Peptides against a protein of PDB entry 5CWW. Designs and how they scored, part 26

Target 1, 194 residues: chain A of PDB entry 5CWW
Amino acid sequence: VPKLQGPFDFDLNPEDEQDDEVELKDIYVIGEKPRVADLMRGEEEELEMMKEDQHNGLSLNIICLLSTSGQVKICLDIDGVEAQWLPPRSKNKRLFAPPPEPPSLLTFQTFDTLKPAEVTPDGWPMFSEDATSPYSFYVTHPAGITYISLTPWVFRLESELQSDSEAGTEFRIDLLAKGQGSERDRIFTQTRTQ

## One batch from the design tools (peptide; made by RFdiffusion4, then SolubleMPNN)

Design b1_p11_7_s4 (from b1_p11_7, 5 letters changed)
Fold by OpenDDE base, seed 4:
Structure b1_p11_7_s4 (fold): chain B 194 residues (1-194), chain A 11 residues (1-11)
Amino acid sequence: as target 1 above (194 residues)
Amino acid sequence: SLLDRIYDAIT
């Protein structure tokens, strides 16, 4: 049985510290790229072939949060939260280790998918996957559908995470952090029936 | 770490 995880602490960008009680409606998780090195432990020859075909996804999990207002928060799992399972009912001494510090999610980006006039109190926006890319998805709302792609920054971030060179890393990361990196495109707008 | 630098740049 999967273990319920959380609470998670959210490290928000200071600009997003708007005390607005954001009512969340949906969550979309993009899992980290497979650790092929860990999966192919002992098959060195297949590892080299898979390194080329490793569509170089991010080695971090991405958690996308969607509010009633159509606000999307893109969060990075910097702590590397893994799936946890309930311990088997075995009597072994609960070493009451102090509860581990709650894992932190880093809010990388926040943006809106709806115009203020499209926001409704009963709005229920939802995520849906893009079959063409694990780093692209849709936000569906009664007012319209918005395509979102994280590809503009995800691969650059991964390149920094895998780089052995510290030279210029701080500058490149600063550019990533300050960049409006995610692609956002309204692909459908519902016509207001008068 | 690099992750710490990312954290510091975003926060």
Scores: peptide ipSAE 0.207, ipTM 0.838, DockQ to the pose 0.034
Fold by OpenDDE base, seed 1:
Structure b1_p11_7_s4 (fold): chain B 194 residues (1-194), chain A 11 residues (1-11)
Amino acid sequence: as target 1 above (194 residues)
Amino acid sequence: SLLDRIYDAIT
């Protein structure tokens, strides 16, 4: 039986710490890249072909949160949260270890998909996947549809996570943190027929 | 850790 997990602690950016209780409407999870080496154990030739695909994705889970206002929050799972299952009802009173500390999520980026004039109190924006990339998705609201892509930073971040060289890592991470974030493109806007 | 450095750069 799956175990209910949470709550999660959010390590927010200073800009987000001032944001009042944001009403969340949807969640979108991008799982970490599969451990291809573990999956392809015994298929060395296919493993080499898949390793050559420079775009295997991020080794961290990404949790995207969407508010009523169309605000998207991109969070990184730095603790490596895994699916938990209820222990089998073995009769042995295993002393329930104290519940582990709640996992922390790092808020990497926050941005809006709606203009202030498009925000409605009854708004219910939703995520939808992009079939072309696991790191791209859409936010749909009655006012419009916004395309979002994490590809500008996700692969660079992975490269830093997998780098054996500490040389220049601090600079490149600083560039990732301060640089251009996720791609955002409004692909559809609902015309108010006056 | 590298993750700590990422955290420090973002916060």
Scores: peptide ipSAE 0.209, ipTM 0.839, DockQ to the pose 0.033
Fold by OpenDDE base, seed 3:
Structure b1_p11_7_s4 (fold): chain B 194 residues (1-194), chain A 11 residues (1-11)
Amino acid sequence: as target 1 above (194 residues)
Amino acid sequence: SLLDRIYDAIT
């Protein structure tokens, strides 16, 4: 049986200190890149091809949160939260381990997919996957559909995570953090029938 | 760590 996880602590940007109770409507999880070395044990040729693919995904899980207002929060799982399972009923192993500290999520980026005039109290925006890219997805709302891609920054961030060189890393990370690097494109807008 | 620097740059 899967173990219920949470609550998660959200390290929010200072701008989110406005007490406006953001009502969440959907969640979209992008899993970390597979440990190619662990999966390809015995397939050396395929391992080399996958290492050469410069577009190996991020080694961190990404959690996307969607509010009623069409606000998207992109969160990074810094702690490396993994799926947990309830121990089998028969092993009374002593629950004397202190409860693990709640995992933290780092809010990397926040942006809106709706114009203020498109926001409705009964709106129920939803995520949907892009079958062509694990780092792209859609936000569907009655007002329209927005394409989102994390590809402009995710691979650069991974490059920094895999770099053994500390030289210039601080500067490059600062540029990544300050950059609104996600691609956002409104691909469909519902015409208000007057 | 690198992760700490990311955290510090975002917060």
Scores: peptide ipSAE 0.209, ipTM 0.839, DockQ to the pose 0.033
Fold by OpenDDE base, seed 2:
Structure b1_p11_7_s4 (fold): chain B 194 residues (1-194), chain A 11 residues (1-11)
Amino acid sequence: as target 1 above (194 residues)
Amino acid sequence: SLLDRIYDAIT
């Protein structure tokens, strides 16, 4: 039986600590790149072919959160949250280990997909996938559709995570963190029929 | 760790 997970702690940038309870409407999860090497243990030829298939994704899970206002938060799972199952009904009263510290999500980026005039109190924006890229998606709202791509930073971040060289890493990570990372494009706007 | 450096750069 799956175990209920949470609560999650959000390490928010102090600038985003507006006390306003952001009403979340949707969640979108981009799983970490598959550990193909672990799955294909013994199939060297397929391993080479899959290495050439540059499905060079991020080795971290990405959690995207969407509010009623059309605000998107991009969070990184640094702790490596895995699916948990209820312990088997073993008769041994193992003393409830203190609840593990709640896993933390790092808020990497926050941005809006709606103009202030497009925000409605009953708005229910939703995520949808891009079939062409695991790191791109759409936000759909009655006011319009916004394309989002994480590709400008995801592959650079992965390169740093996989780099054996510590030289200049701090500088490159600082540039990634301070950079306007995600691509955002309003691809459709609903015209109000007056 | 590298992850700690990412955390420190973002926060």
Scores: peptide ipSAE 0.212, ipTM 0.842, DockQ to the pose 0.034

Design b1_p11_8_s1 (from b1_p11_8 with R1M H8S)
Fold by OpenDDE base, seed 2:
Parts: C-alpha cells; structure tokens; sequence
Structure b1_p11_8_s1 (fold): chain B 194 residues (1-194), chain A 11 residues (1-11)
C-alpha cells in the first residue's frame, strides 16, 4: 500500500515564524521535470528529438501553500519525493529503527494575494492551474483573481542546481530568493456592488 | 445552503 507523503518540516525564515496561526486552505504542487534521460534509457535516437523539452523545468518539486489570509508560501522540496510503501504486516524486524527524519521544505518565497481589507473569515482562496505554463497558476478569492508566475526564477534556479560549482551555490540560491521573485498580477477585482 | 468546502487537511 502506498504511504501518504509527509509530515513535512518547514524550514521557515525567522520572519515567517510569527505566523503560527496560518490556517491553510489549499495546496498546489508542481512536480519536478521528468528525467527523460532516465525514462528513455536505450532509446537514444528518440532522446535526441526530446532534448528541447528536457531543459524546460525545475529538478525540484514546488509546493505552494495558500492561507485563509490569501498568503502564498512557495516551498521547495530539496530532499525530493521517493515513493514510500507501508511496511509489510510481517511481524519481526525494525521495532527499534528511529523513524526517518521528516523531509524538509525550504520556504523560498512568501507573499500576499489579498489586501487586509479583502480578507474575510469565510474566505476560501483556491489555486487553479494555468493551461499554458506548469510554472504559472491563479489564486481565486471572492475579492478577485491573482495571476502568479514562477518563471522569473525557476529556470535560473535550475541553472544553479545544474552548475558544477558547489562553491557559493547556497549564496546564489539565497540571492535568487531575495532577487526577482514570482510575478504577481491582479487580473480581476470584484467590485463590491453596493 | 452552506457549501461545505472539501477536505481540511490540517498539516
């Protein structure tokens, strides 16, 4: 039987530690780019035709969390998701293995999609996919719709992850996180009909 | 008609 993913530990920035009351309303997951080279092992001629698509994505899973306040947290799964199986019901061996350390999610970016005056106690913000890009999505709330694109940093982060230079990779990733963040556009605002 | 939203997963 497959095991459910989680729990996950959140590596939160100290600025995000103040949000112990963030009720999550939705989760959106962008899977890692397919390792086409691993999938097409022994089909090298077809792999050459797919080389253009192999460069179009991040080698990490992205987990987007949406709060009641309309705050979006963009988290990176650095450890990666392995398929976990529930242990076989066979009695006898491993009652004393420490539980595996929970996988950690790195908080890459936090931002609001709603103004404080748009937040409602009964508000249920939701994610929705963009049909044109796996790295773009919408946050829909009764107050309006916000478009979000991760494109400004996803391909730069991938280029850093594929760099042969381990020296200063953490610093370059931190500069990417602090640099040009996700694009955010408020494409629709609900006019309060009086 | 209260639309009960689907599935509070408390993480």
Amino acid sequence: as target 1 above (194 residues)
Amino acid sequence: MEHRAPGSALL
Scores: peptide ipSAE 0.005, ipTM 0.329, DockQ to the pose 0.028
Fold by OpenDDE base, seed 3:
Structure b1_p11_8_s1 (fold): chain B 194 residues (1-194), chain A 11 residues (1-11)
Amino acid sequence: as target 1 above (194 residues)
Amino acid sequence: MEHRAPGSALL
């Protein structure tokens, strides 16, 4: 039986710890780029045609969280999601393995899609995918639609993760988080009919 | 009951 993933621990920025009351309304997950070389092990001729697509993605899962306020949190799964299985019902309890530590999610970026005057208590913002890019999506809410693209940083982050130096990966990710953030465009604004 | 959230009606 597969084990459910989670709980996840959130490595929140200390500035985000004050919002213990943020009601989440939606979740959007962008999977890691497929390791096509591992999947096509034995089909080397087809791998050559797919080499251009193998470079176009992040080796980490991205978890986007959306609050009632229209705040988006972009989280990175740095530990990676391994398929976990429930231990077989074998009667030999090795009575002393500590439970595995919960996987951590690094908060990479937090931003608002709504102005304070657009927030409504009954607002139910939602994600929707972009059919043209796996790293782009829309946030739809009663006040309008916001396009979001992660493309400005995803490929830079991947280039840093592929660097031969594990040392200072966290520091390089922090520099990228403080750099050019996600693109955001308000493609539609609902006019309040008075 | 598919809880189609009210935001999905704007797309």
Scores: peptide ipSAE 0.006, ipTM 0.318, DockQ to the pose 0.022
Fold by OpenDDE base, seed 1:
Structure b1_p11_8_s1 (fold): chain B 194 residues (1-194), chain A 11 residues (1-11)
Amino acid sequence: as target 1 above (194 residues)
Amino acid sequence: MEHRAPGSALL
């Protein structure tokens, strides 16, 4: 039987520490790039034909959280989430193994998709996928639709994660977080018919 | 028919 994943601990930016009571309305997950080399082990000839597609993605899961306010939090799963299974009902209770530490989610970016005047207490913003890119999605709210793309930073982050130099990786990732953010475009605005 | 929204997770 699959185990529920979580709870997750949020490594919040100090600016986000005041948001302890954000009502989440939706969650969108972008999976890590497939480890095609591990999947195609023993099929090296077929793997050579697929090498062009193996370079296009992030080696981390991305978790997007959407609040009632239309705020989007982009979180990175640094620890990685493995499929957890409920232990078989073995008669030998390891009654004394400490619970595993909860996996941590690094808050990479926080941004609004709604203007303060568009926020409603009954608002239910929702994610929807972009068919053209796994790193793009839409936020749909009664006030309008916002396109979001993570492409400006995802491939740069991947290049940093693939770098053989552990030295200063954290600093370079922090520079990426503070640098060019996610692209945001309001593709539709609901005109209040007066 | 009130569309009961799927569960809010309070963090």
Scores: peptide ipSAE 0.006, ipTM 0.327, DockQ to the pose 0.029
Fold by OpenDDE base, seed 5:
Structure b1_p11_8_s1 (fold): chain B 194 residues (1-194), chain A 11 residues (1-11)
Amino acid sequence: as target 1 above (194 residues)
Amino acid sequence: MEHRAPGSALL
């Protein structure tokens, strides 16, 4: 039987540790780029044609979390997700292995899609994919629709992850997080019919 | 478009 992934630990920015009461309403997951080399094992000629496409995505999973307030948290799965299976119901509990540390999700960006006056307790904001890019999506709320694109940083982050220089990687990632963030455009606003 | 029913976050 497949095991559900998680629990995940959230490596939160110290500024985000105060939000212990954030009710999540939706989750959107962008998978890592396909490891074409692993998929095309034995088709070396076709692999050469697809080498150009190996640059077209992030080597990490992206987990987008959406709160009732319309706050979006963009998290990165640094540890990576492997297919886990529920252990067989063997009566021998290994009574003394510490549980594996939960995989960590790095909070890369946090931002609002709603104004405080648009937030409603019964609001159910939802994600929807963009058909044109795996790194773009919409947040739909009764107050309107916000387009979001991760494209400004995703390919830069991938270039940093592929760099052989471990030295200053954390600093470069922090600069990416603090730099040009996700694009956000309010493409629709629901006019309050009085 | 899978119509996700409110409350079925199947992770």
Scores: peptide ipSAE 0.006, ipTM 0.335, DockQ to the pose 0.029

Design b1_p11_8_s2 (from b1_p11_8, 3 letters changed)
Fold by OpenDDE base, seed 1:
Structure b1_p11_8_s2 (fold): chain B 194 residues (1-194), chain A 11 residues (1-11)
Amino acid sequence: as target 1 above (194 residues)
Amino acid sequence: MFHRAPGSALL
């Protein structure tokens, strides 16, 4: 039986630690790039033909959280989520294995898609995929539609994660988080017909 | 593979 994923611990930025109970309305997950080399193990001839596509993604899962307020929180799964299975009902319960530590989600960016005047208590903003990029999506709300792209940082983050230099990787990732954020464009605004 | 989960309110 597959185990449910979670709970996840959120490593919140100190600025986000004061977020009261944020009512989440939607979750959008961008999977890690496929490890084509691991999938094509024993098919090395076909792997050589597919090498051009191996460079086009992040080696981490991205978890996007959307609140009632239209706030988007971009989280990175640093620990990686492996498919967990419930242990078989063996009569030898290891009654004393500590529970595994919950996987941690690093909050990478937080931003609003709605103006304060557009927020409604009954608002149900939703994610929608972009067919042109796995790292782009839309937030749809009754007040309008916002395009979001993670492309300004996602490939730079991947280049840092692939760097053989462990020294200063954390500092370079922090500079990426503080640097060029996600692109946000309000592609549609619902005109309140008076 | 993109997965959309309906938001479960964390109670």
Scores: peptide ipSAE 0.006, ipTM 0.357, DockQ to the pose 0.036
Fold by OpenDDE base, seed 3:
Structure b1_p11_8_s2 (fold): chain B 194 residues (1-194), chain A 11 residues (1-11)
Amino acid sequence: as target 1 above (194 residues)
Amino acid sequence: MFHRAPGSALL
């Protein structure tokens, strides 16, 4: 029987801990790039044609969280989500294995898609996919539509994760997070007809 | 009453 994933621990920035009342309205998940080399084990000829596409993604899951306020949190699954199975009903419970630590989600970026004057208590912002890029999406709210692209940092992050040097990876990721953020474009604004 | 622990989300 599959085990449900979670709970997840959020490594929130200390500035994000003050919003104990952030009501989440939607979740958008961008899966890790497929390990085509592991999937195509034995089909070396088809692997050569797909090598160009194997470089075009992040080796981590991205979890986007959307609040009622139109705040987007971009989280990275650093630990990776492995398919967990409920332990077989073996009568020998080793009564002393500590529970596995919950997987952690690193908050990589936080940003607003709405102005404070556009936020409504009954607002239900939603994600929608971009058909042209797996690393782009829209946030739709009654006040308008915001395009978001993660492309400016996703491929740089992947290049850092593929580096043979584990030393200073955390520091390089922190520099990427503080560097060029996600692109944001307000493609539509709903004029309140008075 | 779901007591949300600070930092934990149930997905």
Scores: peptide ipSAE 0.000, ipTM 0.338, DockQ to the pose 0.050
Fold by OpenDDE base, seed 5:
Structure b1_p11_8_s2 (fold): chain B 194 residues (1-194), chain A 11 residues (1-11)
Amino acid sequence: as target 1 above (194 residues)
Amino acid sequence: MFHRAPGSALL
């Protein structure tokens, strides 16, 4: 039987440590780029043509979390996700293996899609996919719709992850996180009919 | 592969 993924620990920026009570309403997952080399084993001629397409995504999973407030957290799965199976109902609990450390999600960006005056306690904001890009999506709330694109940083982050230079990688990733963030456009605002 | 799970994650 497949095991659900998680729990995950959140590696929060010190600025985000104050949000211990954020009620999450939706989750959106962008999977890692397919390992074409593993999929095309025995099709080396086709793999050579597809090597140009290996630049078409991030080698990490992206976990987008959406709160009641319309806050979006963009998290990166640094450890990666393997298919887990529920342990067989064997009567021998290895009573003494420490549980594996939970996989960590790095909080890469946090941002609001709603104004404080648009937040409602019963608000149920939701993600919706963009048909044109796996790195773009919409946040839909009763107050309106916000387009979000991760494209400004995703391919730059991939280029950093593929760099042979470990030196200053953390600093370059921090500069990417603090630099040009996700694009955000409020494409629709619900007019309160008085 | 995109997975949407609708549900209150009670952590």
Scores: peptide ipSAE 0.006, ipTM 0.356, DockQ to the pose 0.035
Fold by OpenDDE base, seed 2:
Structure b1_p11_8_s2 (fold): chain B 194 residues (1-194), chain A 11 residues (1-11)
Amino acid sequence: as target 1 above (194 residues)
Amino acid sequence: MFHRAPGSALL
């Protein structure tokens, strides 16, 4: 029987640990780029023609979390999603395998889409996909709509993950996280009709 | 396959 995914541990920055009361309102998941080589096994001639498309994405899942405050957390699934199965109902309990460590989500970026004066207790901000890019989306709230693009860093992160040089990869990824973040544009602001 | 789940993740 398939197991549900999770729980996930969040590797939070110490600045984000104060958010013990962050009520999440929506979750948006961008899947890893398809492993076309695994799909096209035995079709090597067609695989050569599709090589250009194999470079168009991140080899990690991206989990976007949206709070009531309109804060967005961008998390990376470093461990990846494998198909988990419930343990067989076999009566031979090897009674003492420690539970597997929960998969960790690396918090890559945190940012606000709402001003403090736009936040409402009954606010239900939601994600919506961009039809033009898998790495772009909108946050919709009663106060307005914010466009978000991950494109400024996603392809640079992929280039680091595909680099043969393990030396300093962690440092370069940390510099990417602290460097040029996600693009954010407030494309619509709701005028309060008095 | 994009899964949109409208769901309270009670952490």
Scores: peptide ipSAE 0.006, ipTM 0.365, DockQ to the pose 0.035

Design b1_p11_8_s3 (from b1_p11_8, 3 letters changed)
Fold by OpenDDE base, seed 4:
Structure b1_p11_8_s3 (fold): chain B 194 residues (1-194), chain A 11 residues (1-11)
Amino acid sequence: as target 1 above (194 residues)
Amino acid sequence: MSHRAPGKALL
C-alpha cells in the first residue's frame, strides 16, 4: 500500500518568510525525467531509437504551489521523493524509530500571476497542464489566464546537476535562480463587464 | 508525467 508523501519542509527564501499566512489553493507536480535506461533494461535496440528524446528534462521533481493571491512558488525536490510503502504488517516491532526527517523543498522562484487589484479573498486560482510541454502550464483565475514556462532554466539546471564540478554548484544554481526566470505571459484577461 | 493535486495545503 503506498504511503502518503509528506510532510515536506520548505526552505523558504528569507524574503518569503514574511508570508506565514499564505493559503495554498493548488499544487502542480512535474515529475523527474524518466530514467528510460532503467525502464528499458533488456530492450537495448529500442533504447537506441529513443536516445534523442531521453536527454530533454530535469532529474529533479518540480513542485509548484499556488496561493489565493495567485502567487506561484516553484520548489525543487533536491532530496528526491522516493515512493514510500507502508511497512509490511510484521507482527513484531514497535521500534520507536524517530520519524525520518521530512524531505526539504528548495524554493527556486516566487512570482505573482495576478495584480493586487485582481486578488479576491474567495479567489481559487488553479493550475492546468500544457499539452505541448511538460515544463509549461497555465494558472487560471476568474481575472484571467497566465501561461508559465520553466524551459528557460530547466535545461541549464540539469546541465549543472550533471556537472562533475561540486565546487561552486550552489553559486551557479543561485545565479540560475536570480538569472532568466520562468517565462510568464498573460494570455487572457477577463474584462469585468460592469 | 505531471500530477495535479487540488487541495488546501496548510503549511
Scores: peptide ipSAE 0.007, ipTM 0.347, DockQ to the pose 0.039
Fold by OpenDDE base, seed 2:
Structure b1_p11_8_s3 (fold): chain B 194 residues (1-194), chain A 11 residues (1-11)
Amino acid sequence: as target 1 above (194 residues)
Amino acid sequence: MSHRAPGKALL
């Protein structure tokens, strides 16, 4: 039987530690780019034709969290999600294996999609996919719709992850996180009909 | 002294 994933530990920035009361309303997951080379093992001729598509994504899972306040947290699964199975009902419980450390999610970016005056206690903001890009999505709330694109940093992050130079990779990733963030555009605002 | 337990988000 497959095991449910989680719990995850969140590596929060010290600025995000104040949000102990963030009620999450939705979760959007962007899977890692398919390892086409692993899928097409023994089809090397077809793999050459697909080389252009192999460069079009991030080798990490992205987990987007949406709060009642319309705050979006973009988290990266650095450890990677492996398929976990419930242990067989075999009577040899190694009763003394420490539980595996929970997988950690790195908080890459936090931002608001709603103004404080648009937040409602009964608000239920939701994610929706963009049919044109796996790295773009919408946040829909009764006050409006916000377009989000991760494209400004996703391909740069992938280039850093594929770099042969381990030296300063953490610093370059931190500069990417602090640099050009996700694109955000309020494409629709609900006019309060009086 | 409120012991804030670290919020384990269950996904």
Scores: peptide ipSAE 0.000, ipTM 0.331, DockQ to the pose 0.050
Fold by OpenDDE base, seed 5:
Structure b1_p11_8_s3 (fold): chain B 194 residues (1-194), chain A 11 residues (1-11)
Amino acid sequence: as target 1 above (194 residues)
Amino acid sequence: MSHRAPGKALL
């Protein structure tokens, strides 16, 4: 039986530690780029044609969380999520193995899609994919629709992850997080019909 | 010193 993924520990920014009461309404997952080399094992000629496409994505899963307030948290799965299976019901509980540490999600960016005056307790914001890019999506709320694109940083992050220099990787990722953030455009605003 | 905040989101 497949195991549900999680629980995940969130490596929160110290500024985000105060939000213990954020009610989540939706989750959007952008999978890691396909490892074409692993998929095309034995088709070396076709693999050469697809080498150009191997640069077209992030080697990490991205987990987007959406709150009732319309706050989006962009989290990175640094540890990588493998398909887990429920352990067989073997009667021998290894009574003394500490539980594996939960996989961690790095909070890369946090931002609002709604103004405080647009937030409603009964608001149910939802994600929807963009058909033109796996790294773009919409947040739909009764107050309007916000386009979001991760493209400004995703390919830069991938280039940093592919760098052989472990030294200063954390600092470079922090600079990326603090640098050019996700693009955000309010493409539709619901006029309150009085 | 990495401050791990124990955010238990039960998904």
Scores: peptide ipSAE 0.000, ipTM 0.318, DockQ to the pose 0.062
Fold by OpenDDE base, seed 3:
Structure b1_p11_8_s3 (fold): chain B 194 residues (1-194), chain A 11 residues (1-11)
Amino acid sequence: as target 1 above (194 residues)
Amino acid sequence: MSHRAPGKALL
């Protein structure tokens, strides 16, 4: 039986710790790029045609959280979510393995898709995928539709993760988070019919 | 010194 993933510990920015009352409405998950080399182990001829696509993604899962206020949090799974299985019902409890630490999610970016005047208590914003890019999506809410692209930083982050130096990875990620953020475009605005 | 507990989301 597969184990449910979570709970996750959120490494929140100290500025985000003030909104303990943020009601989440939706979640959008972008999976890590497939390790095609590991999947195609033994089919070396087909791997050569797919080499161009193997460079086009992040080696980490991205977890997008959406609040009632239309705030989006982009979280990175740095530890990697391995598929956990419930231990077989074997009667030999090794009585003394500490429970594994919960996986941590690094909050990479937080941003609003709504203006304060567009927020409604009964608002139900939702994610929807972009059919043209795995790193782009839409946020739909009663006030309009916002396009979001992670492309400006995803490939830079991947290049930093592929660097031979594990030392200072956290610092390099923090520099990327403070750099060029996600692209955001309000593609539709609902005119309030008076 | 108020130790704010890290937010736990149950997914």
Scores: peptide ipSAE 0.000, ipTM 0.329, DockQ to the pose 0.059

